# Designs tried in a protein design run: peptides against a protein of PDB entry 6TME. Part 72

Target 1, 324 residues: chain A of PDB entry 6TME
Amino acid sequence: NRLKRAYIALQAWKKAFYSDPFNTAANWVGPDVCSYKGVFCAPALDDPSVLVVAGIDLNHADIAGYLPPELGLLTDVALFHVNSNRFCGVIPKSLSKLTLMYEFDVSNNRFVGPFPTVALSWPSLKFLDIRYNDFEGKLPPEIFDKDLDAIFLNNNRFESTIPETIGKSTASVVTFAHNKFSGCIPKTIGQMKNLNEIVFIGNNLSGCLPNEIGSLNNVTVFDASSNGFVGSLPSTLSGLANVEQMDFSYNKFTGFVTDNICKLPKLSNFTFSYNFFNGEAQSCVPGSSQEKQFDDTSNCLQNRPNQKSAKECLPVVSRPVDCS
Target 2, 324 residues: chain A of PDB entry 6TME as posed
Amino acid sequence: NRLKRAYIALQAWKKAFYSDPFNTAANWVGPDVCSYKGVFCAPALDDPSVLVVAGIDLNHADIFGYLPPELGLLTDVALFHVNSNRFCGVIPKSLSKLTLMYEFDVSNNRFVGPFPTVALSWPSLKFLDIRYNDFEGKLPPEIFDKDLDAIFLNNNRFESTIPETIGKSTASVVTFAHNKFSGCIPKTIGQMKNLNEIVFIGNNLSGCLPNEIGSLNNVTVFDASSNGFVGSLPSTLSGLANVEQMDFSYNKFTGFVTDNICKLPKLSNFTFSYNFFNGEAQSCVPGSSQEKQFDDTSNCLQNRPNQKSAKECLPVVSRPVDCS

## One batch from the design tools (peptide; made by RFdiffusion4, then SolubleMPNN)

Design b1_p12_8_s3 (from b1_p12_8, 5 letters changed)
Fold by OpenDDE base, seed 4:
Structure b1_p12_8_s3 (fold): chain B 324 residues (1-324), chain A 12 residues (1-12)
Amino acid sequence: as target 1 above (324 residues)
Amino acid sequence: SEVDERLAALAS
């Protein structure tokens, strides 16, 4: 019965293929779905004597098509990996029936519409990758209530602010890069107890960086480049004891880059180029350390190469934003 | 967990 349902689902999906350049579904014929390319079977959790479809891996198949609602019949699927295809349309709500979903990777496709809220219905979801699509609208705050290890949202069309619920996330990796997020980084960010890597690159974020960033003791990568952040760097950044890669480039930061930031013990690369910093400590100067790489290009620094003109600097530096 | 064991089997 379960494999019959899987057969119906997979045949419906095959019919939903517009193009299969590698003939991935060529062997998707007959009732033996466990022999289908990219389909993986395993013993059912409730009955080890029953074989069920437990995983889908169609990564890099370049398949054009859509996800039909019949995929909801794949109720035993825990792994769904279909990245690097040309699937379009929306993620079917019928996937709510896949209650064992553990890893969901639909990255690098042509999916559209709002955030796939069906992902929020999966109680055991640990990995969510929806990057490199055309998802749009607001990010639901409930995404961060999920016990996810990784959240990949980059390269979409998400808008509005980052939810304050971000502090509830237990994810080690979160990417917001290359969306249309706006507003400030929530102060609750400091509550992300398991965070190792967070990327905000290429959004429309603004305001001052919250002081609470300094509470992210486990962060190894912090990239806030290519936004509209203003003000000085928080002094609390000295608390980033494990940060290795830090990028604040292409913003509107002002003020002085301090020793306590540039002397962070694990810091390997610190890029603060293309801002309006008007001073830096000696420890921040590129070439000052053999162990650390710095980039101070295109700021308002005196006696440094490749800086902005006085004409460009004066209007901004003379009107520093007070983040206090 | 049982789920983890099943997933590990799929990954192998």
Scores: peptide ipSAE 0.016, ipTM 0.569, DockQ to the pose 0.036
Fold by OpenDDE base, seed 1:
Structure b1_p12_8_s3 (fold): chain B 324 residues (1-324), chain A 12 residues (1-12)
Amino acid sequence: as target 1 above (324 residues)
Amino acid sequence: SEVDERLAALAS
């Protein structure tokens, strides 16, 4: 039966623990898996009279170990939360059998290998958190074909361009931060109609920002700091009617920071420090508003404090990148 | 760091 399969899976997992400092699995004894700490049972969807393991929550258990293939026997699991542990290895392909997977959180572990493509096999997946691991390689374009509410990829070792399929994403939150992503932000980004928060911090992204960013009417947080972006800020950024937090710091931007950006109606914080901007509107000056915070530090601005030297600015400012 | 706090807030 289903609970017997679950028992086999959970016992195999217990055996795969190298360390359980909080003795989380101490009560993982006997066939009554529904009493196991961190294991949650519910009536099966296909037969309410049958009790099945529907969820796992081992968050913050500091468990060291790996995920054995026997976890594929947990075919009724819809919620899998094992963040803040010390699990290592790869995500088992056998998890493809978990066709009810709805929320998958393996964040803050020591997982390695390529993107866990098994996540793409789950038709009902809505939440994917794989941040703070050691996943590497190319991000599969198909990730954005999934009807996900949130995609957390930050703090990994992903190295690739951002897929053009990003425009197909229905996610409200997407994090790319602290990876090794390269190339340009796809122009299709403007098609992310449900996007509220997107973070590109600390990658190797480059090129001009696409004008299509201005189509992100629902975005409240846009952070592209610590990359290699060039050119001027798109004039279409005036379309970001709901942006509250915007960060372009630590790039290679040039040109003039305009009023239409700094006067965005919901803008609370706008950081454009550590670039090569050679001018800013009065509305962009730090201290010009009590309701908005600006940082223009370390640019090529005249008559502003803490700017780059002429020697540093001249080679860059004199050769502006045309993004048109 | 502030950046880390921001990332944490996104997941909260």
Scores: peptide ipSAE 0.029, ipTM 0.582, DockQ to the pose 0.436; fails the geometry check
Fold by OpenDDE base, seed 5:
Order: structure tokens, then C-alpha cells, then sequence
Structure b1_p12_8_s3 (fold): chain B 324 residues (1-324), chain A 12 residues (1-12)
């Protein structure tokens, strides 16, 4: 039966534990898997009279081990939360059998290998958190074809470009931070309908910011700091009617920071430090507003403190990148 | 949805 399969899976998993500091699996004994710590049962969707393992929550258990293939026997699991452990290895492809997967959180572990493409096989997946791991390689374009509410990819080893399919995403939160993404932000970004927060921090992204960013009228957080972006800020950023936090620091931006950006109606914090901006509107000056905070540190601004030297500025400012 | 119902059951 289904619980027997679950028993096999869970016992295999227990065997795959190298360390269980909190003795989380200490009670993982016997056939009554529903009593196991971190295992949650519910009536099966197809038969309410049948009890099945529907959820796993081992968050913050600090367990060292790996995910054995037998976890594929947990076919009724819809919630899989194992963040803040020390699980290593790869996500088993056998998890493709978990067709009811709704929330998958393996964040803050030691997983390696390519993007866990098994996640793409789950038709009902709404939440994907794989951040703070060692996943590497290319991000599959298909990830953005899924109807996910949140996509957490930050703090991994993902490489290559951000897929153009990003525009298809309906996610409210997407994090790319602290990876090895390169290339330009796709122009399709402006097509993200439900985006509230997007974070690109600490990648190898380059080129000009696409004008289409200005179409993200629901975005409240836009952080593109610590990349290699060049050129001027798009004038279309004036369209970010709901942006509260905006960070372009630690890039290679040039040009003038305009009133239209600094006077955005919901803007609370705008950081554009550590660039090569050669001018800013009065509304962008730190201290010019009580409601807004600005940081213009380490640019090429005249009559402002803590700016780059002329020697540092002139070579860059004199050769601005034309993004047109 | 069925998923929502199951989630509710898990939360109980």
C-alpha cells in the first residue's frame, strides 16, 4: 500500500543520514510513518479513506546526508520542505513520481549538479526554493514556463545567460542573486505580469539595462547591484510607479541620474553608488528628501563628497556607452 | 482546489 511505500522511502532516507544532530529521525521506527517527526499525513486526494504521506518538513534539522532514489516512492507528497540542512548530492530524478508536488524547498543545503530538472516535471508546482546550494550550469528556460509564485535561485553556481522566457513568468518574486549569470537582462523582462521583487545582485550581468524594465509597474524591489551593467539608466524607469527599493550600485553606469527616477512616487531607497554617473538631479542628492534615501557615493559627480578621482572618471565618462 | 484542500488538512 501507499504507506508501505512511504515506509520504504523513509527508512531508506534515514539510512542515508550521516548526521542527525537533533535526532529528528529517532522516532522513524516501525510502520506508522505518520507518527514520524517531520512527516505529515493527510487523506489521499483520490480516496479520502486512505491516509498518505502528504508532506515532509525537516526544516532546520541540520541533517547531513543525501536524498536516496527511494524518495520517489513518496508519490503523494505535495509539500517537501528540507531547508537548512546539510543534504548533499543531487536531487533524485525519481522524484518525478511525486506528481502532486506543490512546494519544493531544498534551500540552504549542499546540493550539487545541474539545475534539478525533475522540478520541471511537476505540473502543480507553485513554489520552488533551491537557493543557497551549489547547483551549477545553465538555468533551463522552461523554469519560467511554469506557473510559479516564487522562484528562488540565489546563492548557487548557475552560469550562462538568463533565459528570454523570463517574460513568461508569473512569479511575484524571482531571485538570481549571487550566481554566475552573464549577458544582458532579456528585453522580455517587461512582460512579467506579477513581478514584485527581482534581484540580480552579484552576478556577471552586463550590457545596457533594457528599456522594458520600465514596464514593471508592480515591482517594489529592483536590485541589479554588483554586476557589469553599462550605459545610462533607461528613461523608462520613470514608469516604475510602485518601486520602493532600487539598487544599481557597483556597476559601470554612466550619464545623468534624472528627476524622473528620483521622484518616483513610492521610492524609498535608491542606491546608485559605485558607478560612473557624472550628474544627478537635485532630487537625487542624499538628504534632499526626508521620505527618500539616496546614495550617490563613489561616482563622478561634481561638488559631492566621496566621489571618484578625475583620473578614475575621465577614461570612462569620456567614452560613454550608447545603449540606443 | 484539491491541492488547497490537502494543504488545509496538513495545516490542521
Amino acid sequence: as target 1 above (324 residues)
Amino acid sequence: SEVDERLAALAS
Scores: peptide ipSAE 0.016, ipTM 0.551, DockQ to the pose 0.034
Fold by OpenDDE base, seed 3:
Structure b1_p12_8_s3 (fold): chain B 324 residues (1-324), chain A 12 residues (1-12)
Amino acid sequence: as target 1 above (324 residues)
Amino acid sequence: SEVDERLAALAS
């Protein structure tokens, strides 16, 4: 009996709760698991006459505890939303049995360990949110081979380089923000066909921006701020026909910010502050447009306010990195 | 900053 298995799983999970401030699991008593708060039943896909546990929603329950292996008995679950709790430990490998997993949200918890590779085993996964945890180590290249709509990785402890397989991703939104990623952005980034928003903020990324970024014609948000990028902005950025928000602030960029970037047709906000740019086109000057907002603060620009001193600029500007 | 707030809001 599938509901009996679910009962075993849910009771094991209740036992794994250290704290339930809102008494969310107070009604988790008895065999009628479909009445449990945060548990949702639906007809089974293989037999419409049978009810199964199809979804879990414990969002914002502030529950402290861990995910026990018995959760692997919830084989009919397609939606698993447990964000904004205090769950700790690792994601159980037993969840590989949840072959119908469609949306997996464990964001804003206290999970640790390596990337939960069990997520890669789910053939139908479309949404993966593991942000605001303590996941660490390398990002598996295989994550981008999956047909995910969104990939939220921000605010973790991921290290190493961004996999070159990123170009295979069909995701519209990808966040790398506030990790420890290093190295260059892969040139394959330009192959991301469905990308709308990508965020790299607050990593240890370096090197030159790849020219292939200009191929991201559907991107509306591109944030590469707070990294170690060097060199000039690629001229191919003129290809970002739909970009609205662009942020390159807090890097080590040099060179000239050109008209073809600042005149992008959908550009609303362009922040390139806290770099070492030594020139900008008139169209890039803050206040030059009513429709666009620019920030050129703390660069090496002449005749602009709030710029770096010559002493700070000269060592960097005199030795520009050639990205060609 | 705005991006961070947006990301935080989505997580909450």
Scores: peptide ipSAE 0.034, ipTM 0.549, DockQ to the pose 0.318; fails the geometry check

Design b1_p12_8_s4 (from b1_p12_8, 6 letters changed)
Fold by OpenDDE base, seed 3:
Structure b1_p12_8_s4 (fold): chain B 324 residues (1-324), chain A 12 residues (1-12)
Amino acid sequence: as target 1 above (324 residues)
Amino acid sequence: SRVDQLLESLNK
């Protein structure tokens, strides 16, 4: 029966624990798996008279171990939350049998290997959190074909370019931060119709910002800091009617920061420090508004404090990148 | 950044 399969899976997992500091699995004894700490049962969707394991929550258990292939026997699991542990190895391919998977959170662990493509096999997946691991290689373009509410990829070892399929994403929150992504932001980004928050912090992204960013009228957080972006800020950024937090710091931007950007109606914090901007509108000056915070530190601005030297500025400002 | 701090706080 289903609970017997669950028992086999959970006992195999317990055996895969190297350390359980809080004795979370201490009560994982006997056939009554629904009494196990962190195991949640519910009536099966296909037969309400049958009780099945529907959820796992081992968040913050500091468990060291790995995910054994026997976890594929947990075929009724829709919620799998095991964040803030010390699980290592790879995500088992056997999890493809968990066809009801709705939320998958393995964040803040020690997982390695390529992107867990098994996540792409789950037809009903809505939430994917794999941040704070050691996943590496290319991001599969197919991730953005999934009807996900959120995609958390930050603090991994992903490399290569961001797929052009990003425009197909229906996610409200997407994080790329603290990876090794390179190349340009795809122009298709403007097609992300439900996007509220997007974070590119601390990658190797380069080139000009696409004008299509200005089409993201629902975005509240846009952070592209700590990359290699060049050229001027797109004038189309004036279209970000709902942006509250915007960060372009620690790049190689040049040109003039305009009123149209600094006067965005919901803008609360705009950081454009550590670039090569050679001018800013009065509305962009830190302290010019009580409602908005600006940081223009370490640019090539005249008559502003804490700017780069002429020696640092001249080679870059004299050779602006044309993004046209 | 503020976003970095938020992301870290959510996972730790």
Scores: peptide ipSAE 0.017, ipTM 0.520, DockQ to the pose 0.303
Fold by OpenDDE base, seed 5:
Structure b1_p12_8_s4 (fold): chain B 324 residues (1-324), chain A 12 residues (1-12)
Amino acid sequence: as target 1 above (324 residues)
Amino acid sequence: SRVDQLLESLNK
């Protein structure tokens, strides 16, 4: 009996709760699991006469606990949303049995360990949110082989390089922000044909920006702030026809911020502060446009306020990194 | 589909 298995799983999970401040699981009593708060049933896909647990929504329940292996008995679950809790430990490998998994949101928890590779086993996964946890180690390249609409990885402890397979991603939104990623942005990034938003904020990324960024025709948000990027901005950025929000602040960029970038047709906000740019086009000057906002603070620009001292600028500006 | 129906309910 599928509901019996679900009962076993849910009771094991309830037992794994250390704290339930809102008494979310208070009604998790008895065999009628479909009445459980946060448990959603639907007709089984293989037999519409059979009712199964198809979804879990415990978002914002502030539950402390862990995910027991018995959750693998929830084989009919397609939606698993448990964000904004205090679940700890690792994602059980037994969840590999949840072959119908479509959306998996464990964000805003206290999960630890390596990337939950069990997520890669789900053939139909479209949404993966593991942000705001303590996941660590390398990002498996295979994540970008998945046909995901969104990949949220931000605010974790992931390290190493961004996989070259990123170009295979069909995701519209990808977040790497606030991890420990290092190395260069892969040139394959330009192959992300469906990308709308990508954020690299607050990593240890370095090197030159790849020219292939300019191929991201659908990107509306591109944030590479708070990294160690060097060199000039790629001239190919003029190809970002749909970019609205662009942030390169808090890097080590040099060179000239061109008119072709600042006049991007959809650009609304462009922040390039806290770099070592030594020139900007008039169109890049803050206040030059009513419809666009610019921030050129703390660069090496002449005749602009709030710039770095000559002492700070000269050593860097005089030795620009050649990205060619 | 079952998934679509559930998505509608869970995404509210």
Scores: peptide ipSAE 0.017, ipTM 0.651, DockQ to the pose 0.044
Fold by OpenDDE base, seed 4:
Structure b1_p12_8_s4 (fold): chain B 324 residues (1-324), chain A 12 residues (1-12)
Amino acid sequence: as target 1 above (324 residues)
Amino acid sequence: SRVDQLLESLNK
C-alpha cells in the first residue's frame, strides 16, 4: 500500500543520515509513518478513505546526509520542506514520481550539481526554494515556463546568462542574488506582470539596463546592486509606480540621476552609491526629503561629500557608454 | 502577499 511505500522511503532516508543532532528521526521506527516526527499525513486526494504521507517538514533539523532515490516512493507528497539542514549530493531524479509536488524547499543545505531539473517535471509546483546551496551551471530556460509564485535561486553557483524566458514568469518574487550570472538582463523582463520583488545582487551581470524595466508596474523591490552594469539609468524607470526599494549601488553606471526617478510616488529608499554618476537632481540629494532615503555616496558628483576622486572619475565619466 | 505569508510560515 501507499504507507508501506512511504515506510520504505523514510527508512531508506533514515539510513542516509550521517548526523541527526536533534534526534529528529529517533521515532522513525515501525510501520506507523504518520507518527514520525516531521512527517504529515492526510487523506489521499483520489480516495479520502486512504491516509497518505502528504508532507515532509524537517526544517532546521541540522541533519547531515543525502536524499536517497527511494524518496521517489513518496508519491503523495505535496509539501517537501527540508531547509536549514546539511543534506549533500544531488536531488534524486526519482522525485519525478512526486507528481503532486506543490512546495519544494531545500534551501540552506549543501546540495551540489546542476539545476535540479526534476523540479521542472512537477506540473503543480507553485513554490521553489533552492537558495543557499551549491547548485551550479546554467539556469534552464524552462524554469520560467512554470506557474510559480516564487523562485528563490540566490546564494548558489549558477552561471551563464539569465534566460530570455524570464518574461514568461508569473512569479511575484524572484531572486538571482549571489550567483555568477553574466550578460545582460533580458528585455523580456518587462513582461513579468505579477512581479513584486526581483533581486540581482552580487552577480556578474553587465551591459545597459533594459528600458523594459519601466513596465514592471507592480514591482515594489528592485535590487540590481553589486554587478557590472553600465550606461545611464533608463528614463523609463519613471514608470515604476509602486517601487519602494530600489538599489543600483556598486555598478558602473554613468550619467545623470533624474527627478523622474527620485520622485517616484512610492519610493522610500533609493541607493545609487558606488557608481560613476556625474550629476543628480535636487530631489535625489540625501536629506532632500523626509519621506525618502537616498544614498549618493562614492559617485562623481560635484559638491557632494564622500565622492570618488577626479582621478578615479575622469577615465570613466569621459567615456560614457551609450545605451541607445 | 501570498508568497510573504508562505515564507513566514515556512522559514521560521
Scores: peptide ipSAE 0.017, ipTM 0.631, DockQ to the pose 0.104
Fold by OpenDDE base, seed 2:
Structure b1_p12_8_s4 (fold): chain B 324 residues (1-324), chain A 12 residues (1-12)
Amino acid sequence: as target 1 above (324 residues)
Amino acid sequence: SRVDQLLESLNK
C-alpha cells in the first residue's frame, strides 16, 4: 500500500524533527496521511483510482531536524518544497526512488556536504533550488545537461571552475552568486539559448570576459560584480540587445567603456564602478541620460569625481591585460 | 496533468 509507505516515511520524518516551533507536524497522527499539514495527495499517474502523496510543502515552518532515509518511500512525490527551515545534514541518496520529482526546493536550510547528486538522477526535474545552504566542493558538469527552467546555486560553498557544459543549459535563470567559484567564465556561455538572467556576484572568478557573452540575445540581467576579472570589456557586448541590468563593479577591468555598450537599447542600469577603467564615452557618464543609470565611481577616469588616486591607478593602467 | 494541478495548488 502506497499510503502505508508514506505513513512510515512521514512518521520517521516527524521523529527526525528536533524543533517544530509552529507545531506544523502536530496533526501528523494516524494513517490518514492526506490530512497531514503540508502533505498533498493526488490520484496516482499509473492508477487514477489510487490516492498517493504527490507533494510536500513545509515552506517557512522553521523546523529543525534532518531528512531521514525513509523519505525514499515517498515514491509518488513530484513536488518537494521545504525552504526556510533549519534542516541539517545531507540530502538522502534514497530520494533517488522519487522518479517523478519535478520541483525540488530545499533553499534556506542548513544542508552540508557535496552537491546533492541525487538531483541528477531525477529524469523529469524542472526546478532546482538549493541556495542559502552550506553545500561545498565542485559543481558536477551534468547539472547543465538537465532540462531545468531555473538553477539556483547562490549562497553556498561551491568551489572550482564553472563547468564548460554551461552552454548546454536551457535554463532562463542561473545563479552562481556568493560561492567560491574560480577560473574563467567558459566560452560556451554564448550557447545558452534561453538565458534571461545570470548572476556571478561575489566569487573568485578571474581572467578576461569571453567574447561569446555578446551572443546572449535574450539576457536581461547580467551581473559579474565582485570578482577578479581583468582586461577590457568585450566589444561584442554591443550585441546584448535585451540587457536591462548590467553590473561589472568590483573587478579589475581596464580600458575604455564604449558608446556601443552604454547605448544598448534596453539598458536601464549599468554599474562599472570599482575597477580601473581609464576612459568612458560621453554616453556612459552618470547623468547623461534620463532613462539610463550609470555608476563610474572609483575608476581611473580623468575629470570625474570619486576616482582612484594616480598611485593606485598607474601600476594597473600602465600594464593592461591583453585579452586578444 | 496531475503535476500541473498540484503545481497550481502549491504555488498559490
Scores: peptide ipSAE 0.011, ipTM 0.641, DockQ to the pose 0.043

